# Ledger of designs, part 95: peptides against a protein of PDB entry 6O8C

Target 1, 262 residues: chain A of PDB entry 6O8C
Amino acid sequence: VGLRYEKISLPKIHPRYDLDGDASMAKAVTGVVCYACRTASTLLLYQELMRKGVRWLVELVKDDYNETVHKKTEVVITLDFCIRNIEKTVKVYEKLMKVNLEAAELGEISDIHTKLLRLSSSQGTIESSLQDISSRLSPGGLLADTWAHQEGTHPRDRNVEKLQVLLNCITEIYYQFKKDKAERRLAYNEEQIHKFDKQKLYYHATKAMSHFSEECVRKYEAFKDKSEEWMRKMLHLRKQLLSLTNQCFDIEEEVSKYQDYT

## One batch from the design tools (peptide; made by RFdiffusion4, then SolubleMPNN)

Design b2_p17_7_s2 (from b2_p17_7, 9 letters changed)
Fold by OpenDDE base, seed 2:
Structure b2_p17_7_s2 (fold): chain B 262 residues (1-262), chain A 17 residues (1-17)
Amino acid sequence: as target 1 above (262 residues)
Amino acid sequence: SEETLKALQEEIEKALK
């Protein structure tokens, strides 16, 4: 789960003045920082897409919840109706017994009544479970999606743009080092400039890699970890909702068996 | 069913006459 990226590090920078070596080093550094820029952009895009996915999933689960609540309500109405009808029947049979009429079915009807009452009691448990789920999905609940907007990197951070600026500086020095290499030998003043540029290149490269690691990769990893945890919980919640729905169907089916007695 | 209840009520009424 998540994007795979290669771990990158800066090449070794030798302090020795070497026109060929410095050009090669600068080329390598340019490549590494370029990769960092592209990777940062990709990581950002992934996070933005994931945020959209999170919002979508939240709405989907809310819809599932509403459907479950609707089904539960339907079953409660049906069950209550059945209970009331059975209670009326029981009263009628009790009156028949008082007038010395045989009530051979009274025992069976009473048993059905008892079973229906038990089913009715289970509805309270389902309701409690639904309330718990609702609380978890509510704002400030354990499954709130606020983390998705807080964790990770954002376009407003301008991390890719900052890295690109550093890359441009590095690339400029690289092209100068290519020219220096072509000259084979530099005058004293040009040599000193080359040495200073090498220091600048090192500075920019180090800054770029630090920024990439601390502001891009680390935050991305935190986002990834949080998203995985949240996703697991959401999927589990959906399973719970499905279970509750099935329980409602089971109760409805059981009640249907007794409709002939009402 | 409602039909069953009506039938039972009729039987009760007959027995009370």
Scores: peptide ipSAE 0.000, ipTM 0.264, DockQ to the pose 0.002; fails the geometry check
Fold by OpenDDE base, seed 4:
Structure b2_p17_7_s2 (fold): chain B 262 residues (1-262), chain A 17 residues (1-17)
Amino acid sequence: as target 1 above (262 residues)
Amino acid sequence: SEETLKALQEEIEKALK
């Protein structure tokens, strides 16, 4: 899960003045930092897409929750209705017994009543589970998606733009070094400028790589890890909701067996 | 069922007369 990227490192920079070597080095540095820019952009895009996915999943799970609650409510109404009817029947039979009328089915009806009451008691467990799920999905709950807005890199950080600026500086120096190489020999002043530019290139490259590593890659990895953990929990929650829904269907089916007695 | 309850109610009424 997540984007794969290659680990990049700066080439070794030799302190010795060498027009050919410096041009080659600058080219390599440009390539590395260019890759960093592209990678940073890709990582950012991935995170933004994942954030959208997270929001989508939250809404989906909320819908699942609401459907489960609705089904539970339906079953409760049906069950309560059945219980009330059975209770009325029990009362009628009890009255018949007082006047010495045959009530051979009283025991059976009483057993049905007991079974229905047991089913009703299970509703409390379902309700408790739903409340737990609701609390987890609520703002500040364990499954809140606030992390998605906090973790990782964001467009507002302008990491790609910052890297691009550094890349531009490096590229400019590279092109100059390419020209310097073509000259084969530089005048003293130009040589000194070349040496200073080499230092600048090193500075920009180091800054770029540090920024890439610390502000892009590290934060991305943190986001990725958090997203995987959260996703696993959300999927588990969906399974719990499905289980609760199935329990409601099972209860409804059981109640349907006793409707003929009402 | 409602029919059963009605039938039982009628029996009760007969027994109470």
Scores: peptide ipSAE 0.000, ipTM 0.269, DockQ to the pose 0.002; fails the geometry check
Fold by OpenDDE base, seed 1:
Structure b2_p17_7_s2 (fold): chain B 262 residues (1-262), chain A 17 residues (1-17)
Amino acid sequence: as target 1 above (262 residues)
Amino acid sequence: SEETLKALQEEIEKALK
């Protein structure tokens, strides 16, 4: 899970005045910072899409939960009804025995009653499990999605725009160095400007790379790690819900076998 | 079943008369 990107570093900047070398260096720096800007944009987009996905998944799991709760409720009602009917039948047979009537089926009905009561006892476990799941999905629960709003980078941070501003400054210097390269020799004043611009280039480049690493990459990695952990837990929860649903169906099927006795 | 219960109840009533 997550986007792969290449680790980037600034090329070595030589202190010596060299029109050809400085133009080449400036070109390389421009390329690196341009890559950082594009990468930052891609990482931001990924996170925004993931946030949408997280919200979607939360709603999906809530729907699954509600469906499971509904099924559980249905089974409880059916089971309770069946138990009540069997209990009435048992009482009728007991009365028949008191008047010395044959009740050969009493043993079988009593066994069914015992089985149904056992099934009913399992409902408590299912209910407890559902309550646990509900608590985990609730606001402030272990599976809350608040982290998705806090972790990572956001459009409001304007990281891409900040990098773009620095890139523009670097690009301007690069174009000037390209022009300077076309000149075999610069006049004294132009040479001094060139040297000063080279320092500015270094400053802008360093600032861009630091911003990229600290404000874009690091925060993205934190977001990625958190999202992976959260996703794993959500998938496990969905499996638990499915298991509970299947248990409800199993109980319903078992109860249906005894409907003929009610 | 409800039908079985009804039948048994009727038998009990007959036996008690």
Scores: peptide ipSAE 0.000, ipTM 0.269, DockQ to the pose 0.002; fails the geometry check
Fold by OpenDDE base, seed 3:
Structure b2_p17_7_s2 (fold): chain B 262 residues (1-262), chain A 17 residues (1-17)
Amino acid sequence: as target 1 above (262 residues)
Amino acid sequence: SEETLKALQEEIEKALK
């Protein structure tokens, strides 16, 4: 989803000397750059919050992984125990058969043994899946969160502060233009200063808008896109972990059916 | 069960004597 913001553009700057028009233009420019400052701050905040969220989610998924590994280990132990017991039982029945004693259940026990071995083999697939997940979550893996520290804007970039400096300069000129407007007519020297300030205003505004677009908005959008992609992958991974956990439970349930024979 | 195994083992031993 991401944060929605309005596209902003600078008003048209007329080259003609017009005290009323220049004051109005300066006011509009001040408003636009002010909005850019606020927006940049909001975008930065969003990214910082998302970075925290990313870290949180990584830890959550690691916990899920550990739980799944634990469950898998439990099932392996249970299976191994059951298999060993069934193997002992099979040996006993084989001996009984040799002496023409009760061997009617030998076939059933052997079938159970075969089923347990199949269940045990499925654990290999689960293990492989867990290893894959672990590798993806590991540093340098496909789901590493290193991008969160690289993409987007950061407080250390001081983008908001840089924009604020430009805004201050623009605002100062605006206030001067407001005063100039009130004078209705300026002396030659003051007129020249006004014209010079108008050029300064233009340069500051252009610099602000360029900085906002290139260093704030563009980087934010890149961060947003990367975060969305990463989030989808992480959610999918969580589903995979859940599936693996359920498989372990299913195996455990099936093994429990045979415990009466051990 | 372990008990069943023990019982079976005992029966085998008896039969072999």
Scores: peptide ipSAE 0.000, ipTM 0.265, DockQ to the pose 0.002; fails the geometry check

Design b2_p17_7_s3 (from b2_p17_7, 8 letters changed)
Fold by OpenDDE base, seed 1:
Structure b2_p17_7_s3 (fold): chain B 262 residues (1-262), chain A 17 residues (1-17)
Amino acid sequence: as target 1 above (262 residues)
Amino acid sequence: SEETLEKLQKEIEEALK
């Protein structure tokens, strides 16, 4: 998951003074740096969208958690109520037996009681699991989204703008080199300016590519890797919540079978 | 059920009289 981009490199720059070659080189450099600018912008946009997605997913999972907790609470109340009623019933039958009254159903009721107690014991496991999930989702937890704000590139970094400035300088030189090419031959002073501009072009291009690689691409890749890992964990957590919810429903269904005995 | 418990409780009380 993530944006695909092509690895770019600057064309070879020859030190030789050549009006035709220099114009062609400048054109190529302009293209490469232009691509870098566009790519940087796209990578930034992706990260910003992902940050929004992360926040959205966190809220979604928190909602799922709350729903699961609510369901668990409901089941606990219902189960406890049922257990208490069954216990009362057991006591009643025991008293009847002591006075030689028919107690044929005592065994059945006792079995139900045992089953309900087993169900109740499982609630502890569910509670523990929910607590674990809560801990993971809490600030500072393993699934905290603080990384999304720290990793990657941000609009405040002004990376695209910085690259654009360099691109503008490069483009200006490129257009001049086109004019120089059209002249076929330059006067001495103009030739010297051309040579200096070529050096400037190289400087700007190198700076642009370095900035792109170090401040845009590398940070993006780090962000991407962390986002993928985090996303997998969040999806797994959602599955866990669903499992817990289903367990609650299963218990509720089982309890409902015994309500007629209470 | 509450109804069952009430019935049984009543029966016990009657039997113990």
Scores: peptide ipSAE 0.000, ipTM 0.268, DockQ to the pose 0.002; fails the geometry check
Fold by OpenDDE base, seed 4:
Structure b2_p17_7_s3 (fold): chain B 262 residues (1-262), chain A 17 residues (1-17)
Amino acid sequence: as target 1 above (262 residues)
Amino acid sequence: SEETLEKLQKEIEEALK
């Protein structure tokens, strides 16, 4: 998952003075750096959108967590209520036995009580799991989204603007080379200027490509990798929450079977 | 029901007096 971009490279720059060749080269360089600018902008936009998505997902998962906690709490209340009622029933039957009344149901009720107590013990496990999830979602936790603010490129880096400045310089030289080509022959001084401009073009182009590769592409790839890893973990966490929710429902269903004895 | 249990409890208590 991520933006697809083509790997770009600068054309070969020949040291030989050639008005036609230099114009063609300059055109190609302009195109490459222009593509780099656009790509950098797109990569930045993608990352910004992903950051928004990350924040959104965090909130969604927190909501899921809260819902699960709420459900767990409801089940605990219901279970405790059922246990208390069964315990009262047990006490009543015990008293009946003291007066020599047959309490055939006492064994069954006692078994139910034992089962309910087992269910109650499972609630502790659910609670521990929820606490673990909470800790992971908390600031500084394993699923914190701090990486989203650290990794990748940001508007404040002004990478696109920096590339645009270089592109402007390159474009200016390209247009001059186009004019030079049209002249077919340059005077000595103009030829020297052309040669110097060619060196400048090379410098700007190299700087642009280095900046693009190191500050835009590399950081984007790091962001992408981190985002994929984080997303996988978040999805797994959501599945865990769902599992816990289902466990709560299962307990609730089982408890409901014994409500007739309350 | 809880009410039924309470009634039974009272009856038992009276029987034990």
Scores: peptide ipSAE 0.000, ipTM 0.263, DockQ to the pose 0.002
Fold by OpenDDE base, seed 2:
Structure b2_p17_7_s3 (fold): chain B 262 residues (1-262), chain A 17 residues (1-17)
Amino acid sequence: as target 1 above (262 residues)
Amino acid sequence: SEETLEKLQKEIEEALK
């Protein structure tokens, strides 16, 4: 998901001196560069908002991680407690068997013990998964948000301001060309100034459009692509955390079934 | 500089052709 913008290009600039044509051309150029300024500003704003969103999401996922770790720890404690109790029970029954008690009850308790040990073994897998997630979220990890600070355009780049300066120059020339048009005919010196201003206008416009395309649009697109990729990975990670949490709850529920034997 | 301006003018003129 990203901002949509229209591709813009400069109008054709004719080398021929034409007061009417030059005024019209200058107007069109002014419009194009004005659009570039506004678009650059909008693209910058979007990126800044996205950066805030990225930071927010990172914190949210970290909270989810911590909650999952907490739940896992709780389950481990409960499970270990149950295992210890069952082991004590097994020992008692083993002693009783030495005095000729039936082995049927011992078999059942032993089976429970085996099941609990299997559940305990699964905790290792959960722990490994959590460690992996932690590493990905850590500084320098695969899901680090450093890209958000590096990619794209930033206020410090002053792209909008640079474009605005160029726009101001262009606009000034446009207004002069409107006046020139109204005069219908210029004196030789004024004509030469007009021609020179036309060259300046072209230079400023070209510079503006180049800057817009290379420093604003291109970098924005890179930021957008990176953000989309990162977002997909983060959402997947959240799903993984949820899955791990659910596994912990499932284990807890199973353990609760055996509490009557302890 | 004047030289820079002349160079720029030449480049612009060429671009307009």
Scores: peptide ipSAE 0.014, ipTM 0.502, DockQ to the pose 0.116
Fold by OpenDDE base, seed 3:
Parts: structure tokens; sequence; C-alpha cells
Structure b2_p17_7_s3 (fold): chain B 262 residues (1-262), chain A 17 residues (1-17)
């Protein structure tokens, strides 16, 4: 997953003075560095979009969490109410047993009470799970999104602009080499300038490629890896929340069966 | 239900007289 890009390398630069060869080389270098600039821009855009996506997902999951907590609270209230009513009923029937009235129903009500208490005990597990999720989503938690601000490349790094400056320098030399080629032969002074510019082109190109590889690609890959891992964990967490919600609904449904006895 | 509980309570009171 992630953006696919081609691995690029600089063409071989021959030390020999050759106007045709130098023009061709300069053209190739310009192309490579141009590709690097565009790629760097694309990689940056991808990361910025991913950061937005991360923030969006965090908010979504927080909303899901809050909804689950709300549902859990509702179920707890309902369950507690039902338990209290059943307990009152049990007490009444126990008194009736002393006078041999309605003895057969006491066993059934007591069984219901026991079942409700078991359901109530399961709420502790749900609560613990919710607390765990909350801790993971909290600042400094395992699912915190702080990495998204730290990893990768950012617009403030000005990587694309830096590469563009180098590209401009290279392009200028390329155009000069095209002119030199057209001249077929250069005067001594112009030849020396050409040789000097060739060296400059080499330095600019090398600097551009190093910057691209080390400051753009490498950091992008690190960001990508972290984002994939984080995303997987977040999706799993969301599934856990859904499971907890369903458990709450199941409990609520079970409790509703006994409300007629209250 | 609360109504059932009230009925039962009344029955108990009558039976204990």
Amino acid sequence: as target 1 above (262 residues)
Amino acid sequence: SEETLEKLQKEIEEALK
C-alpha cells in the first residue's frame, strides 16, 4: 500500500569534454531531478492527506466510543432497576411463603434474579474493556496520533522548494549546454566555463538526489510504515467497540424478557 | 410490575391478620 514511485538514478557523467555528450547528459540529469521534484511533491501531498485522514478517523472512533459508553450506561441503569424490582418481588413472595400462598412462583422469580445478577457481572468486563480503549485513545496512549505530526515530511521542511532551486540551476546549465552544442566549438574561455558548469551540474544533481533520497523518500517510507500499523490497530479497535455495543444490546434484550415480572 | 407487587403486599397483610 502507498504511493508507487520509480527508483531513479543519475546517469553516468563522463569526465571527458564532449559538447554533444554533455548536452545529452545534462538533459538526462534535468529529467531525473525534475522527476524527483514532482515525486517529492506527490509524496508530501499523500502524507498531508493521510494526516487529515488520521485526524478524521480519531474523531470518528471517539464518537463511536462515546456512543458505546452511553449505551452501556443505559443498560446498566435498566439492569439495576430490574434487579431492584425483582428483589422486592422476591421479598414479597418470601413473606407469602410463610402463609402458604403462591409458593410455586418463588422459585421462578429467584431464578430470574440469579440470571440478572449474572448479567450484571458481565458489565464489569465491558467496563474494563471500555477503560482500556479510552486509555489507548488518550493523549500519550498507544493509539495516539502524535506520530503523524512527527514522522514524514512536512510543508515547513521546504523540501520541494529546495529541490526546485537545484532543478533551476541544473536546467540553466542544460540550456547553456544546448547552446554550446550548437556552437560545435568553443573558445578557450568558454570551454573552461563549460567545464566548470559541468562540475556545478554534478554537484547540484548529487545534492538533489541525496536530498530526495534521504529527506523525502526515506522519511516518507517511515511515515507510510507507521501509518499502516496505526491504521490496522485503529480498525481493530473500532471492531472491538462494535462488539461491545452488540454485547450491550444483547444484555438489554435479555433484560427485557424479565421486565414483565417487575 | 409495581402493581403486582402492591397486590401481593395487600394479600400478605390480609393473610397475616
Scores: peptide ipSAE 0.000, ipTM 0.266, DockQ to the pose 0.002; fails the geometry check

Design b2_p17_7_s4 (from b2_p17_7, 7 letters changed)
Fold by OpenDDE base, seed 5:
Structure b2_p17_7_s4 (fold): chain B 262 residues (1-262), chain A 17 residues (1-17)
Amino acid sequence: as target 1 above (262 residues)
Amino acid sequence: SEETLEALEEEIKKFLE
């Protein structure tokens, strides 16, 4: 998961004045910083897409949760109704037992009652699990998606634009160095300007690379790691919800077997 | 870039399934 990008580094900048070498170096630097700009843009787009995905998943899981709660509620109502009916039946048979009638039937009904009460107890466990899940999904919970807004890079950071500004400065110097190279030899003043521009190039390039590494790549990687962790947890949560739903269906099915006695 | 984004969307969807 995540975008692959090539590790980039600035070429070695030699302090020696060399028109051919400086032009070549400037070209290489331009290429590297250009790649950084494009990569930063791609990384940003990836993160924005992932944020949309996170929001989508949150809504999906909430829907799953609500469905499970609904099913649980339905089963509880059915189960409680069945228990009440069985209890009434037990009372009737107990009265009959006073005249030594229906002893075997009373035993059977009592066993059913016991089984239903056990099922009712399991509903308590399901309820507790659902409450735990709700807590985890709630604001401030362990599975809150607040990290998606905090981690990584955002369009408002204007990282791509900042890098583009630096790239423009570098590109201008590169074009000048191409011209200088074509001159083969520069006058003293032009040579001094060339040397000064070389220092500017170094400054801009270093600034661009540091910004790219620290504000783009590092933050992207942090976002990526956090997103992977969060998504694994969310997937696990969905499985838990499915398990709870299945338990509700199982209970409902079992209760249906005893409805003939109610 | 649009094609790349579409591919990424599909990958995300698959991951979330």
Scores: peptide ipSAE 0.022, ipTM 0.643, DockQ to the pose 0.010
Fold by OpenDDE base, seed 3:
Structure b2_p17_7_s4 (fold): chain B 262 residues (1-262), chain A 17 residues (1-17)
Amino acid sequence: as target 1 above (262 residues)
Amino acid sequence: SEETLEALEEEIKKFLE
């Protein structure tokens, strides 16, 4: 689950002046920082895709919610209509009872009426559940997707670009160190430049790695954790909606059994 | 469903390949 990446670390940098060693070290550093750049880019892309997925899921769940509300409304109308008809029938039979007619039928109809009223009461529970879901989906609700815009890394942060700049500086020094190595021996001034460049290389490399770790990896991990949690909650909510829909269908089916008496 | 999460993960995986 989630994007996997290798843990990277900078090679050991020896303070001793060594043209061969410095070239090799610079090559290794270049490789590590290059990997960091690529990884940062990949992590960013992953997050952007997840943000799209989050938006998609929100719309999907909203659609499901609306469908459920619609179905619930339909059932309420049908049920209320049936109840009203049964009540009218009860009144008619009560009048007939005064003449000692239809006693058995009245009892049956009264029982149906009682059952319908119980079904009507269950609609209140469904309504309450729908309201709860609505509140959770509303802006500022527990399932709001505002976190997706706040957590993680974003293109506007320009983390990849910042790392790339550092990589360019490092790469330049690496190529110079390759040349220095080929010279086998440097003049005093060139040697001093080499030493300074080595310090610069170290500075750029450490800056790159710190930026990668703190601004890319750490934020990515936080985003990943939040996204997984949020997604699980949303999926559960969707299941709840489906359950409510099924309950509405069940009630509708039950009501249909009594429509012959209306 | 949980399948939706898995599907999203697969899509992400494919995207990153």
Scores: peptide ipSAE 0.023, ipTM 0.643, DockQ to the pose 0.011
Fold by OpenDDE base, seed 2:
Structure b2_p17_7_s4 (fold): chain B 262 residues (1-262), chain A 17 residues (1-17)
Amino acid sequence: as target 1 above (262 residues)
Amino acid sequence: SEETLEALEEEIKKFLE
């Protein structure tokens, strides 16, 4: 579920001045922070894609809802029409019964009427279900997509750019350390600069990793969890809509059986 | 297109798996 990424950590930074070790360390740090940048970018892209998908799915489900409502309405109209016709027929036969005619036929028509009324009553349940779905899809409903905009990381956060800036600083120091290593020995002033840069590198690296973990990974995970939950609910809702649609079709089919009596 | 939407849906599902 979701994007997989590797957990990363900074290498140990030894306080001892060592040109070879410092160069190696700097290289490793550069690699780690570089990975963080790429990962942050990937996580962001994923979330943006999901946001688009969420919006799409909402519209799709709304369309499904509208179609179901439309079908339900059609069935109600048809059913009501059939009921009215049967009721007229019942009245006619009742009049005939007053003169002791058509008793058996009246019974049959009456039974049909009863069945139709039962079908009509079921429409109330369907309506209630549709109303529930509508409420869930409403802006303040349980399936609102506001979370998609709130949760996770966004391009406006500029997380990738912030990390990239830090990476650039780190990379510059790494390249210098590589040169320092090649010199094997530095003059006093250069050594002091090297030591100072090492501290800077540590600072930048720590900042980068903290930012990555707290502002990128953590928020991504929250987004992922929320999206999964939301998606499951939406899919379930779609299934409910389909069920309701099928119920409407079933009712319509049953009503069609009584057309000969109308 | 509807096909495009379906493809997107499948992709989303894949991401959520």
Scores: peptide ipSAE 0.021, ipTM 0.630, DockQ to the pose 0.009
Fold by OpenDDE base, seed 4:
Structure b2_p17_7_s4 (fold): chain B 262 residues (1-262), chain A 17 residues (1-17)
Amino acid sequence: as target 1 above (262 residues)
Amino acid sequence: SEETLEALEEEIKKFLE
């Protein structure tokens, strides 16, 4: 899970004036910062995709929750109906016993009634679990997706654009250094400009790498970690919902066995 | 980049299943 990217570092910048070396260095710096720009863009895209996925998953889980609640409600209705019918039957048989009519079935029906009451009690536990899940999915709940809006980088941050501006400056200097290299020797004024540009190159490169590391990579990693944690919790919740659904089906199936007595 | 994004989409899709 997550994007793989290579650790990048700036090449060593030698203070010595060397047209060939400076051109080569500038080329390398350009490459590194270019990679940073591309990587930052990719990391941003990943985060945006994950945010969409998070929103989608929230809606999916909410739908699953609603379906489970609906199923639970149906089972409760069916169970209550069955209990009422069994209770009526018990009353009838009890009346028959009062007139000295032996009914061997009374014991069986009474046992069924007891079992149904136990099932009804279990529904309370399911309800409590559903309420817990609902609270967790609520806007202020433990599974709120507010973190997705807070963590990581966003298009509005303009990180890629900021890096691109720096890259453009660096690239311009690189092209100039390439020309300088072709000249073999520079006049004094041109040499001074070259030296100043080399300082600017270093400044821009350092700024770019700092921005990339501190704003893009760090925030991405934080987002990634948070997303993974959140996803695990959501998956667990889905499993819980599935378990509750299955419990409802199990109860329904058991109740269906007694429908012949109602 | 496009291929990478596509791969990520598939991975996320599988994870969300």
Scores: peptide ipSAE 0.022, ipTM 0.644, DockQ to the pose 0.011

